# Peptides against a protein of PDB entry 6CSU: the designs that were tried, part 51

Target 1, 51 residues: chain A of PDB entry 6CSU
Amino acid sequence: GALEELRGQYIKAVKKIKCDMLRYIQESKERAAEMVKAEVLRERQETARKM

## One batch from the design tools (peptide; made by RFdiffusion4, then SolubleMPNN)

Design b2_p18_8_s4 (from b2_p18_8, 6 letters changed)
Fold by OpenDDE base, seed 5:
Structure b2_p18_8_s4 (fold): chain B 51 residues (1-51), chain C 51 residues (1-51), chain A 18 residues (1-18)
Amino acid sequence: as target 1 above (51 residues)
Amino acid sequence: as target 1 above (51 residues)
Amino acid sequence: EELEQIVKEVQEELEKAK
């Protein structure tokens, strides 16, 4: 019935948000790691040029 | 009625999850910025000591 | 329905945050 359908819609919505957020977190961690790596390399080069 | 009230509760709950996620994203960006700043400073110091 | 709409809004915010 309508009540069961509504409950199903809620559960599906929450599960979808959970999955999307977990994916975002994983991708964000990977981007952060690459950003730090690149920044460290650039900073070493800049420091070396000024020394 | 009960169905309308439950619908309202489900919508409210999902909106709450959305708000919590947006807050998490904002806080995560702030933490990432501070982490990069700290890493840059540490790397400059390490490079200077080895030069 | 409104629940699916909120899910889509969340997806849009996650994409914008990248």
Scores: peptide ipSAE 0.444, ipTM 0.792, DockQ to the pose 0.830
Fold by OpenDDE base, seed 2:
Structure b2_p18_8_s4 (fold): chain B 51 residues (1-51), chain C 51 residues (1-51), chain A 18 residues (1-18)
Amino acid sequence: as target 1 above (51 residues)
Amino acid sequence: as target 1 above (51 residues)
Amino acid sequence: EELEQIVKEVQEELEKAK
């Protein structure tokens, strides 16, 4: 009935948000790691030029 | 009725989750910025010592 | 329905946050 359908929609919505957040977190960590590596490399070069 | 009340509760709960996710994203960006800033500073010092 | 719309809004915010 309508109550069961609504309950199912809620559960599905919450699960989808959870899944999307977990994926975002994982991708964000990967991007952050690459960003730090790139920044460290650029900074080493910049610092070396100033020495 | 029961259906309308439950619908309202489900919508409220999902909106709360959305709000929590937006806050998490904002805080994550702030933490990432500070981490990069700290890493850059450490790297400058490390590179300078090696010169 | 409205629940799917809220989920979609979350997805859009996550995409924007990349």
Scores: peptide ipSAE 0.444, ipTM 0.792, DockQ to the pose 0.826
Fold by OpenDDE base, seed 4:
Structure b2_p18_8_s4 (fold): chain B 51 residues (1-51), chain C 51 residues (1-51), chain A 18 residues (1-18)
Amino acid sequence: as target 1 above (51 residues)
Amino acid sequence: as target 1 above (51 residues)
Amino acid sequence: EELEQIVKEVQEELEKAK
């Protein structure tokens, strides 16, 4: 019935938002890790040039 | 009626989730900007000590 | 319906935040 359908729509909406947020958080962590990796690489290259 | 009231409650709940997510995104951007600012400050201080 | 619209708005904000 209409009540069950409305409840289903609410649950589906909340689950979709949850999944999208988890993906956003994971991708944000990956971008941060890549920036750190790039910085470490540049610093090591600078040190190597000074040696 | 009961169906209209429940619909209103579901919409209100999902809108609250949306607002919480927008706040999280904004706070995440602010934290990232502050980390960059702190790094630039440390690098400038290191350069000043070497001068 | 309105619930799907709110979900889409959240998705658009997340994409813009990348």
Scores: peptide ipSAE 0.439, ipTM 0.787, DockQ to the pose 0.859
Fold by OpenDDE base, seed 1:
Structure b2_p18_8_s4 (fold): chain B 51 residues (1-51), chain C 51 residues (1-51), chain A 18 residues (1-18)
Amino acid sequence: as target 1 above (51 residues)
Amino acid sequence: as target 1 above (51 residues)
Amino acid sequence: EELEQIVKEVQEELEKAK
């Protein structure tokens, strides 16, 4: 009935948000790691040029 | 009625989740910026010690 | 329905945050 369908819609919505957030967090961590790596390299290059 | 009340509760709950996720994203960006700043400082210190 | 719309709004915000 309408009640069961509504409950199902809520559960589906919450699960979808959860999955999307977990994926975002994982991808964000990967991007952050690459940004740090690039920043470290840039910093070393800048320091080397000043020597 | 009961169905309308439940619908309202589900919508309210999902909107709360949305708001919490947006806040998480904002706070995570701030933490990432501070992490990069700290990494840059440590990298400079490490390079300086090797001079 | 409205619940699916809110989910889509979350997805759009996640894409903007990348």
Scores: peptide ipSAE 0.444, ipTM 0.792, DockQ to the pose 0.801

## One batch from the design tools (peptide; made by RFdiffusion4, then SolubleMPNN)

Design b2_p19_1_s1 (from b2_p19_1, 7 letters changed)
Fold by OpenDDE base, seed 3:
Structure b2_p19_1_s1 (fold): chain B 51 residues (1-51), chain C 51 residues (1-51), chain A 19 residues (1-19)
Amino acid sequence: as target 1 above (51 residues)
Amino acid sequence: as target 1 above (51 residues)
Amino acid sequence: GPLEELEKEGKEIVERAKA
């Protein structure tokens, strides 16, 4: 019935949200790491050019 | 009835998840910015000490 | 983005449950 259908769709949506959140967290960590690496490299290059 | 209650609870849960995700995104951006600032400062200090 | 898609899917689920 409509109640079972809604419950099934709710469970599906919650599972999708969980997966999307976990993926976002993982991708956010990766982007943060890459941003730090890029900034460190840039900073070293700028310092080397000023010497 | 049970269907209306479940529907209401689902809408409430989705709104909460939305708010939690937006807050996480904002906090992640702030943490990333602080991490970059800290790493830049550390890198400058290390380079200065090696001169 | 994924958040907007989740909101859209949620609205569609609610509307389908009303039918």
Scores: peptide ipSAE 0.068, ipTM 0.414, DockQ to the pose 0.266
Fold by OpenDDE base, seed 5:
Structure b2_p19_1_s1 (fold): chain B 51 residues (1-51), chain C 51 residues (1-51), chain A 19 residues (1-19)
Amino acid sequence: as target 1 above (51 residues)
Amino acid sequence: as target 1 above (51 residues)
Amino acid sequence: GPLEELEKEGKEIVERAKA
């Protein structure tokens, strides 16, 4: 019935949102890690320049 | 230094996102529950009408 | 839960990036 259909639609939507959010967080972490790596490299280069 | 500041900013951002996600999921569940309650009520009313 | 695991993994990724 309509109730079961609504429940099914909700569960499907929530699962999708959960997956999308987890993916977003993971991608954000990856970007952050790359930014940190780049910053470390810059700092090392600057240190080398000052030495 | 800049690296430590970036690390701190990242951790802060991730924690915020986590909290926002948990809140979103909870609010979504609450909305879904209310929708289900409303649908149950409608179905009961329809059943009563047909009886 | 998955969000706690994501937080843990994120911290580890950042620390590895700093190494």
Scores: peptide ipSAE 0.081, ipTM 0.556, DockQ to the pose 0.045; fails the geometry check
Fold by OpenDDE base, seed 4:
Structure b2_p19_1_s1 (fold): chain B 51 residues (1-51), chain C 51 residues (1-51), chain A 19 residues (1-19)
Amino acid sequence: as target 1 above (51 residues)
Amino acid sequence: as target 1 above (51 residues)
Amino acid sequence: GPLEELEKEGKEIVERAKA
């Protein structure tokens, strides 16, 4: 019935939102990790140039 | 230093995203619950009218 | 839960990147 259909649609929507958010956070974490790696490399190179 | 600042900014951003996600999910659940309540009420009223 | 795991993994990723 209409109530069961609404419940099904709600559950499907919530699962989609959850998956989208997890993907967004994962991609954001990957970008942040790459930025940190780049900064570490820059600092090491700068230290080497100052020797 | 720059690396510690980046780390701090990243952790702060992740915590903000987490809070925003939890709030969004909670608000979505509340809206869905209200929609279900409204549908149940409608069905009960419709049944009463068909008697 | 998944959100706590996301926060934990985020901290671990940052620490691995610093190493």
Scores: peptide ipSAE 0.079, ipTM 0.552, DockQ to the pose 0.044
Fold by OpenDDE base, seed 2:
Structure b2_p19_1_s1 (fold): chain B 51 residues (1-51), chain C 51 residues (1-51), chain A 19 residues (1-19)
Amino acid sequence: as target 1 above (51 residues)
Amino acid sequence: as target 1 above (51 residues)
Amino acid sequence: GPLEELEKEGKEIVERAKA
C-alpha cells in the first residue's frame, strides 16, 4: 500500500543522500590535491622569479 | 498517524544530513587552507635552500 | 544541489501518498 511504498522510497532517498555525500567527499579530496599541486607550482614560479 | 510520522522523520533526517554536509564542507575548506599554507611554506624553504 | 532536489522530491512523494 501507500505506506509501504513511502517507507521504501524513504529508505531509497536516504541511501541516495549517503552515496552523494560520499562521492562529494571523494571529489573534494581530489580537488584539494589538485589545488595544492597548483599552489606549489605557483609558489615555485614566484620564488624562482625573485632569484 | 504513521504516514505523518514517517514524513516528519524523513524531513528531519534530510535536514540533519544537509547540516552535516555543510559542516563537513566548511571544515574541509579550513583544512584545505591550512594545508596550502603549510605546503607553500615548505616549498619556499625548499626553493630558498637551493639558492 | 542534489540534497535540495532530494528534499523536494521527498516532499512531493509524501504528498502524493497522502492523497
Scores: peptide ipSAE 0.071, ipTM 0.412, DockQ to the pose 0.378

Design b2_p19_1_s2 (from b2_p19_1, 6 letters changed)
Fold by OpenDDE base, seed 4:
Structure b2_p19_1_s2 (fold): chain B 51 residues (1-51), chain C 51 residues (1-51), chain A 19 residues (1-19)
Amino acid sequence: as target 1 above (51 residues)
Amino acid sequence: as target 1 above (51 residues)
Amino acid sequence: GPLEELEKESKEIVEKAKK
């Protein structure tokens, strides 16, 4: 019935939001890791230039 | 050193984002639940009016 | 929406960390 359909729609919407959020979190972690790696590279290059 | 500080800041930033996202998910679930409850109430009232 | 605002916040935090 209409109630069950509505319930299903809301649950579906929440699940989609959750998935989007989890994906964003994962991508944010990856970006942070890449920034750290880039910084490590720059630090190593700086050290090399000072030697 | 600067690298460790930066790493710490990025980890802190990601943790904050994660917390914000989880809070948003929780609030979204609560809103969805409240909407369903409101719909159930309206359905019951409609049924009562038809009796 | 809220996702975009959180993305904005994320970027601001990262930029502050780089300074």
Scores: peptide ipSAE 0.088, ipTM 0.550, DockQ to the pose 0.016
Fold by OpenDDE base, seed 5:
Parts: sequence; structure tokens; C-alpha cells
Structure b2_p19_1_s2 (fold): chain B 51 residues (1-51), chain C 51 residues (1-51), chain A 19 residues (1-19)
Amino acid sequence: as target 1 above (51 residues)
Amino acid sequence: as target 1 above (51 residues)
Amino acid sequence: GPLEELEKESKEIVEKAKK
């Protein structure tokens, strides 16, 4: 009935939000890792210029 | 140093996003509950009209 | 949760980058 369908739609929406959240966190982790690697490279280049 | 500051800024940003998403989910749950209650009321009213 | 795991991994990334 209508109540069961509404419940199903709610559960589906919550699952989608959960998946979107987890994907966003994963992508954010990847971007952070790339930023750290880039910063390390810049610092090593600067150190090399000072020697 | 720069790496530690970058890490700190990243963690702060992720914490903010987590809080925003959890608040959104909570508000979504509240809206879903209100929709279910409204549907139950409508169905009971319809049943009463048929009697 | 996911945030705590992210913080753990972030710490590991920083330590690896320093080497």
C-alpha cells in the first residue's frame, strides 16, 4: 500500500545520501593526498635550490 | 610546518562537511516521519467517509 | 567511523611524505 511505498522511497533516499557521503569523503582523501605530495615536492625543490 | 597546517585545515573542512551531512540526514528523517503521519491521517479519514 | 578512518590515513600519509 501507500505506506509501504513511502517507507521504501524513504529508505532508498537515505541509502543514496549515505553513498554520496562516503564517495565525497573518499574523493576528499584523494585530493588531500595529492596536496600533501605536491607540498613535499615543492619543499624538496626549495631545499635543493638553497644547496 | 606547512604540512601540519595543511593537514589541520583538511581535517577541519572534513569535520564541517560531516556535521552538515548528519544534520541534513536528521532533517530528512523528520520530514519523512511527518509525511508518514500525514498519510496515515488521510487514509483514516477516507475510511471514515466510506463508513 | 569514516571520519576517524580518514584522520588515521591522513596521519599515515604525512609520515610517509616526510621520508
Scores: peptide ipSAE 0.089, ipTM 0.530, DockQ to the pose 0.095
Fold by OpenDDE base, seed 2:
Structure b2_p19_1_s2 (fold): chain B 51 residues (1-51), chain C 51 residues (1-51), chain A 19 residues (1-19)
Amino acid sequence: as target 1 above (51 residues)
Amino acid sequence: as target 1 above (51 residues)
Amino acid sequence: GPLEELEKESKEIVEKAKK
């Protein structure tokens, strides 16, 4: 019935949100790490040039 | 009735999860930006010291 | 991206629930 279907849709949505959030967090952490590495490398070069 | 109340509760819950996720993403971006700024500053000092 | 898809699915479920 409509009630059971709605409940099922809610549970499915919540599970997907959880999975997508966890994946986003993991991917974001990886991208952040690479961004920091790149920025540090660029900064070393820039600082060295200015000295 | 019970069905309308349950629908309202599910809608409210899904909206809350969405808002929480968006807030997390925004806060994560802000933290990432600050981490990069801090790392760049530390790297400038370290590079300068080594030269 | 995944966030946009999540938003779409959430909206669809909410709209179905309102019917």
Scores: peptide ipSAE 0.099, ipTM 0.501, DockQ to the pose 0.164
Fold by OpenDDE base, seed 1:
Structure b2_p19_1_s2 (fold): chain B 51 residues (1-51), chain C 51 residues (1-51), chain A 19 residues (1-19)
Amino acid sequence: as target 1 above (51 residues)
Amino acid sequence: as target 1 above (51 residues)
Amino acid sequence: GPLEELEKESKEIVEKAKK
């Protein structure tokens, strides 16, 4: 019935949102790690240059 | 230093996103509940009309 | 849940990147 269908649609939507959010978080973490790596490299190079 | 500042900024941003997402979920649940209530009412009225 | 782990996991980013 309509109630069961509505419930099913809601659950489906929530699951999708959850998956999208988790993917976003994962991708954001990967990007952040790359930014940090780049910064670390820059700072190491700067230190080396000052030797 | 730059690394610590970057880390701090990232953590701050992530915390904000987390809060926003949790708020969204809460609001979505509330909206869903209201929709279900409305649907239940409609179906009850339909049943009553068919009596 | 996964959202509750955000802050914890974020603390590990710098250490992972340094390797």
Scores: peptide ipSAE 0.085, ipTM 0.535, DockQ to the pose 0.062; fails the geometry check

Design b2_p19_1_s3 (from b2_p19_1, 8 letters changed)
Fold by OpenDDE base, seed 3:
Structure b2_p19_1_s3 (fold): chain B 51 residues (1-51), chain C 51 residues (1-51), chain A 19 residues (1-19)
Amino acid sequence: as target 1 above (51 residues)
Amino acid sequence: as target 1 above (51 residues)
Amino acid sequence: GPLEELEKEGEEIVKKAKE
């Protein structure tokens, strides 16, 4: 019936949202890690220039 | 230095994202629960009309 | 869950990126 269908739709939607959010978080963390790594390299280069 | 600043910015951003996501999930769950509750009430009413 | 540990994981990622 309508209730079962709505329940199914809700469960499907929640699962999709969860997956999308986890993917977003993972991608965000990866981007942040790359930014930090790049900054570390720049700072090491700067230190090397001063030696 | 720049690395420490970036690290701080990242941690702050991650904390904000966490809070926003948790709030979104909670609100979404509440809305879904209300929708299901409303549907249950409608179905009970329909059943009552048929008795 | 994964969202509850997001802060801790973020700090660990920063640590790894600095290596």
Scores: peptide ipSAE 0.063, ipTM 0.539, DockQ to the pose 0.032
Fold by OpenDDE base, seed 4:
Structure b2_p19_1_s3 (fold): chain B 51 residues (1-51), chain C 51 residues (1-51), chain A 19 residues (1-19)
Amino acid sequence: as target 1 above (51 residues)
Amino acid sequence: as target 1 above (51 residues)
Amino acid sequence: GPLEELEKEGEEIVKKAKE
């Protein structure tokens, strides 16, 4: 019935939110990792320059 | 040192991401709730029309 | 949860970057 359909829609929406959250977390971790790698590279280059 | 500073920057960024995600979840839940309320209203109006 | 795991993985990401 209508109430069961509404419940189903709500559960579906919650699952979508969960998926979006997990995707955002994954993408954010990837961006953070790339930023760290770039910084490490800069520091290594600076160290090499000072040798 | 530089590596410790980098670590600190990463941890700070992760904490920021966490806060942003919690806010996103909260806002998404609110939007979902509003959608449900709107649907319930439509169903009630339909039921009333069929009486 | 996933947010806590995000925080816990920080040291691992930094470690990998140092390699």
Scores: peptide ipSAE 0.059, ipTM 0.534, DockQ to the pose 0.043
Fold by OpenDDE base, seed 5:
Structure b2_p19_1_s3 (fold): chain B 51 residues (1-51), chain C 51 residues (1-51), chain A 19 residues (1-19)
Amino acid sequence: as target 1 above (51 residues)
Amino acid sequence: as target 1 above (51 residues)
Amino acid sequence: GPLEELEKEGEEIVKKAKE
């Protein structure tokens, strides 16, 4: 009935939100990691040039 | 030095990610709530039409 | 929660990058 359908729709929406959040977190971590790695590389290159 | 600057940049990035996530969660909750409210309203209207 | 875990993992990422 209508109540079961509504419940199903709500559960589906919550699951989607959860998936979107997890994906966002993962992508954010990846971007942060790449940012740090790039900076470390640049600093090492700079240090090498100063030697 | 370079290491302190790198650490500072990363901390700033993490703080930004945290803020973005909190905002995303809040917006997602609001969208979910509106979706449910709209569906309940539609179902009530449908029930009223059947009466 | 997930945010706290994100911060912890970030600290580890920085540590590993500096090695």
Scores: peptide ipSAE 0.056, ipTM 0.529, DockQ to the pose 0.030
Fold by OpenDDE base, seed 1:
Structure b2_p19_1_s3 (fold): chain B 51 residues (1-51), chain C 51 residues (1-51), chain A 19 residues (1-19)
Amino acid sequence: as target 1 above (51 residues)
Amino acid sequence: as target 1 above (51 residues)
Amino acid sequence: GPLEELEKEGEEIVKKAKE
């Protein structure tokens, strides 16, 4: 019935939201890691220039 | 230093994302609950009409 | 959940990058 269909749609939507959120988190972590790596490299270069 | 500042910015961003996502989830759950309630009510009305 | 772990893992990423 319509109620069961609505329940199914909700569950499906929740699963999609979960997947999208996890992907967003993962991609955000990857970008953050790369930004930090780049900053560390810049800091090391700056240190070298000041030596 | 710049690295510590980046770390601080990242943590701040993560906290904001967490809050926003939790709010979104909560609001989505509330909307879903209301939709289900409305559907149940419609089903009861339909049942009554068919009696 | 994943959002709670995000803060911890994010801090670890920064920590490891400093090494």
Scores: peptide ipSAE 0.063, ipTM 0.531, DockQ to the pose 0.079; fails the geometry check

Design b2_p19_2_s1 (from b2_p19_2, 8 letters changed)
Fold by OpenDDE base, seed 5:
Structure b2_p19_2_s1 (fold): chain B 51 residues (1-51), chain C 51 residues (1-51), chain A 19 residues (1-19)
Amino acid sequence: as target 1 above (51 residues)
Amino acid sequence: as target 1 above (51 residues)
Amino acid sequence: ELEEESRKIVEEAKEKEEE
């Protein structure tokens, strides 16, 4: 009936939101990791210039 | 050293993002539940008007 | 190491959402 269909739509929507948020978190982590990598490279270059 | 501090900042930032996303998901679920509740009430009112 | 820690944080987030 209408209530079961509405419940189904709700569950589907929540699952989609969950997946989208997990993807966003993963992409955010990848961006943060690249920022850290870039900073590590800069520090290594600075250290090398002092040697 | 600077690398350990940077690593610490990265981990802290990722944890914050995680918490923010989980909160967003929870709030989104609550909003969806309220929309469902409102729709159920409307359906009950329509059914009552037909009786 | 940072990548592994990041993966752990995502898995913990999944577990918490499934609770």
Scores: peptide ipSAE 0.149, ipTM 0.585, DockQ to the pose 0.029
Fold by OpenDDE base, seed 3:
Structure b2_p19_2_s1 (fold): chain B 51 residues (1-51), chain C 51 residues (1-51), chain A 19 residues (1-19)
Amino acid sequence: as target 1 above (51 residues)
Amino acid sequence: as target 1 above (51 residues)
Amino acid sequence: ELEEESRKIVEEAKEKEEE
């Protein structure tokens, strides 16, 4: 009935949000690691030019 | 009735999860920015010692 | 994509509450 359908929609929505959050966390960690590598490279180049 | 109460609980729970996700994203961006600043500072100090 | 979807949902929820 309508009550069971609403419960099913709730569970489905919560599961999707959880999966999306876990994926975002993983992708954010990878982007952060690449940003750090890029910043370290730029800083080494800038420091070398100032010496 | 029970259906309206369940609908209200569903909407409230989904809104909370989405707010929690947005907060996590914002906090993650702030932590990433601080990590980059710390890495840049360490790299400048290390490069200065190697010259 | 997730950030954009999340922002849209929160903004729509705020607009409905002000109403």
Scores: peptide ipSAE 0.111, ipTM 0.552, DockQ to the pose 0.045
Fold by OpenDDE base, seed 1:
Structure b2_p19_2_s1 (fold): chain B 51 residues (1-51), chain C 51 residues (1-51), chain A 19 residues (1-19)
Amino acid sequence: as target 1 above (51 residues)
Amino acid sequence: as target 1 above (51 residues)
Amino acid sequence: ELEEESRKIVEEAKEKEEE
């Protein structure tokens, strides 16, 4: 009935939200890792210039 | 030094990720709520047609 | 120290969500 269908849709929506969130977290971590990597390279270059 | 700066940048990046994640979660919840609301309205309309 | 910093990050992020 309508209640079961609504419940099913709610559960489906929650599952989708969870998946989207996990994907977003993963992508954000990857972006952060690249930012840190770039910074490390900059610092190494600066250190090399000081030597 | 370089280590302290890198650490600071890491912490800043993590803070940003956290904020972005919370925002994403909130927006996703709002979208899900609207989807559920729309479905409830559809089901009510269908029920009304059957009466 | 890292745990304390992590807690501070979480609290600051919650405050920003409420804004």
Scores: peptide ipSAE 0.111, ipTM 0.574, DockQ to the pose 0.027
Fold by OpenDDE base, seed 4:
Structure b2_p19_2_s1 (fold): chain B 51 residues (1-51), chain C 51 residues (1-51), chain A 19 residues (1-19)
Amino acid sequence: as target 1 above (51 residues)
Amino acid sequence: as target 1 above (51 residues)
Amino acid sequence: ELEEESRKIVEEAKEKEEE
């Protein structure tokens, strides 16, 4: 009935949010690593230039 | 009635989870920015030391 | 947990840059 359907929709929504969060975290980690890598490279060059 | 109340509770719960996720993401971004900043500072020093 | 994971990410990024 309507109650079971509503419950089902709630569970589906919560699971969707959880999955989206986990994906975001994973992608964020990957982007963070690349950002740090790039920043390290740039900083080495900048430091070398200033010396 | 009970059905409307339950619906309201589910909607509230989903909104709460969404807000919590957004807050987590925001805080994660802030921490990531601070980490990059710290890494840049360390790398400048390390590069200078190696030269 | 996030802080620990973040530290690991930074370390891995540094290692990859030095390769």
Scores: peptide ipSAE 0.084, ipTM 0.478, DockQ to the pose 0.011

Design b2_p19_2_s2 (from b2_p19_2, 9 letters changed)
Fold by OpenDDE base, seed 4:
Structure b2_p19_2_s2 (fold): chain B 51 residues (1-51), chain C 51 residues (1-51), chain A 19 residues (1-19)
Amino acid sequence: as target 1 above (51 residues)
Amino acid sequence: as target 1 above (51 residues)
Amino acid sequence: ELEEESKKIVEEAKRKEAE
């Protein structure tokens, strides 16, 4: 019935949100790692110039 | 009735999840910025020692 | 309740971030 259908939709939506969050976190970590790598490289060059 | 009550609960929960996600993202960005700052500082010291 | 489920999702996400 309508109640069971709505319940099913709720469960499905919550599961999707959970998955989306986890995916976002993973992608964010990857971007952060790349950003750190780039910044470290830049900083090495800057430090070298100041010496 | 039960159907309307369940619908209300679902909508409320989804709205809260969305808000929690946005807050989490903001906090994650702040943490990432601090991590980068710390890494840059460490790298300056490391680079200086290698010269 | 549903609010508690939301909290659990966020908590799990934070654990995954820390890994």
Scores: peptide ipSAE 0.189, ipTM 0.595, DockQ to the pose 0.028
Fold by OpenDDE base, seed 3:
Structure b2_p19_2_s2 (fold): chain B 51 residues (1-51), chain C 51 residues (1-51), chain A 19 residues (1-19)
Amino acid sequence: as target 1 above (51 residues)
Amino acid sequence: as target 1 above (51 residues)
Amino acid sequence: ELEEESKKIVEEAKRKEAE
């Protein structure tokens, strides 16, 4: 019925949001790791130039 | 009624998830920035020791 | 706390995927 359909739609939407959040968190961690690596490399080069 | 109650619960849950995600994103950015600063400092010191 | 909630979601997802 209408109630079951609405419930199903809302549950599906919430599950999607949770999945999207988890994906975002994982991707954010990966981007953060790459950003740190890049900054370390840049800083090494900058420090070397100042020596 | 039951439909309005379910809708209300869904909207409340989605709003909470959205707010939590936004907060997480902000806090994650802050943590990432601090991590980069710390790594840059450590790398500068390490590079200096190798010169 | 979102981090705790996310960890719970991840662990639940892992369990379901392993079934």
Scores: peptide ipSAE 0.128, ipTM 0.550, DockQ to the pose 0.034
Fold by OpenDDE base, seed 1:
Structure b2_p19_2_s2 (fold): chain B 51 residues (1-51), chain C 51 residues (1-51), chain A 19 residues (1-19)
Amino acid sequence: as target 1 above (51 residues)
Amino acid sequence: as target 1 above (51 residues)
Amino acid sequence: ELEEESKKIVEEAKRKEAE
């Protein structure tokens, strides 16, 4: 009935939002990893310059 | 009624998911910051040892 | 807990995409 259809629509919407947030988290983790790599490279280059 | 309760449950679930994911991202950023700090310290200690 | 739930959701999504 109409109530069950609405329930299904809300559950589907919640699942979509959860998936979108998980994708955002994954992309955020990838960006964080790139920032760490960049910082490591920067410090090594600074060390080399000071030597 | 039942329709309003279901709508309320949907909104509550969406808010909870968003908050939990944002907390996860924040904690991930904090861990990344600690890793960067540790790497910076390591590189500086290595430089000091080589001098 | 949240990480485990996240992994389950991602795995389910990948399975559905492969169908």
Scores: peptide ipSAE 0.121, ipTM 0.574, DockQ to the pose 0.034
Fold by OpenDDE base, seed 2:
Structure b2_p19_2_s2 (fold): chain B 51 residues (1-51), chain C 51 residues (1-51), chain A 19 residues (1-19)
Amino acid sequence: as target 1 above (51 residues)
Amino acid sequence: as target 1 above (51 residues)
Amino acid sequence: ELEEESKKIVEEAKRKEAE
């Protein structure tokens, strides 16, 4: 019935939002990891230049 | 009625997910900042040792 | 900024659900 359908729609929407946010967090972690890698490389170069 | 209650429960669930994800992101940013700080310090030490 | 971007994603999802 209409009530069950509405319940299903709300549950579906909540699940989608959860999945979207988890994916966003995962992508953010991947970008952060690449930034850290780049920063370490730059720091190595800067330190070496100063020595 | 039942429809209004379901809507209320949906909104509550979405707000909960939002808050939890934002908290996770903030904590992740803090951990990442500390990790970068530690990596930069280690890299300086390693580079200096090799020079 | 990650927090602001996250807020935008959540609000967009809410708007899409309401459509």
Scores: peptide ipSAE 0.171, ipTM 0.579, DockQ to the pose 0.046

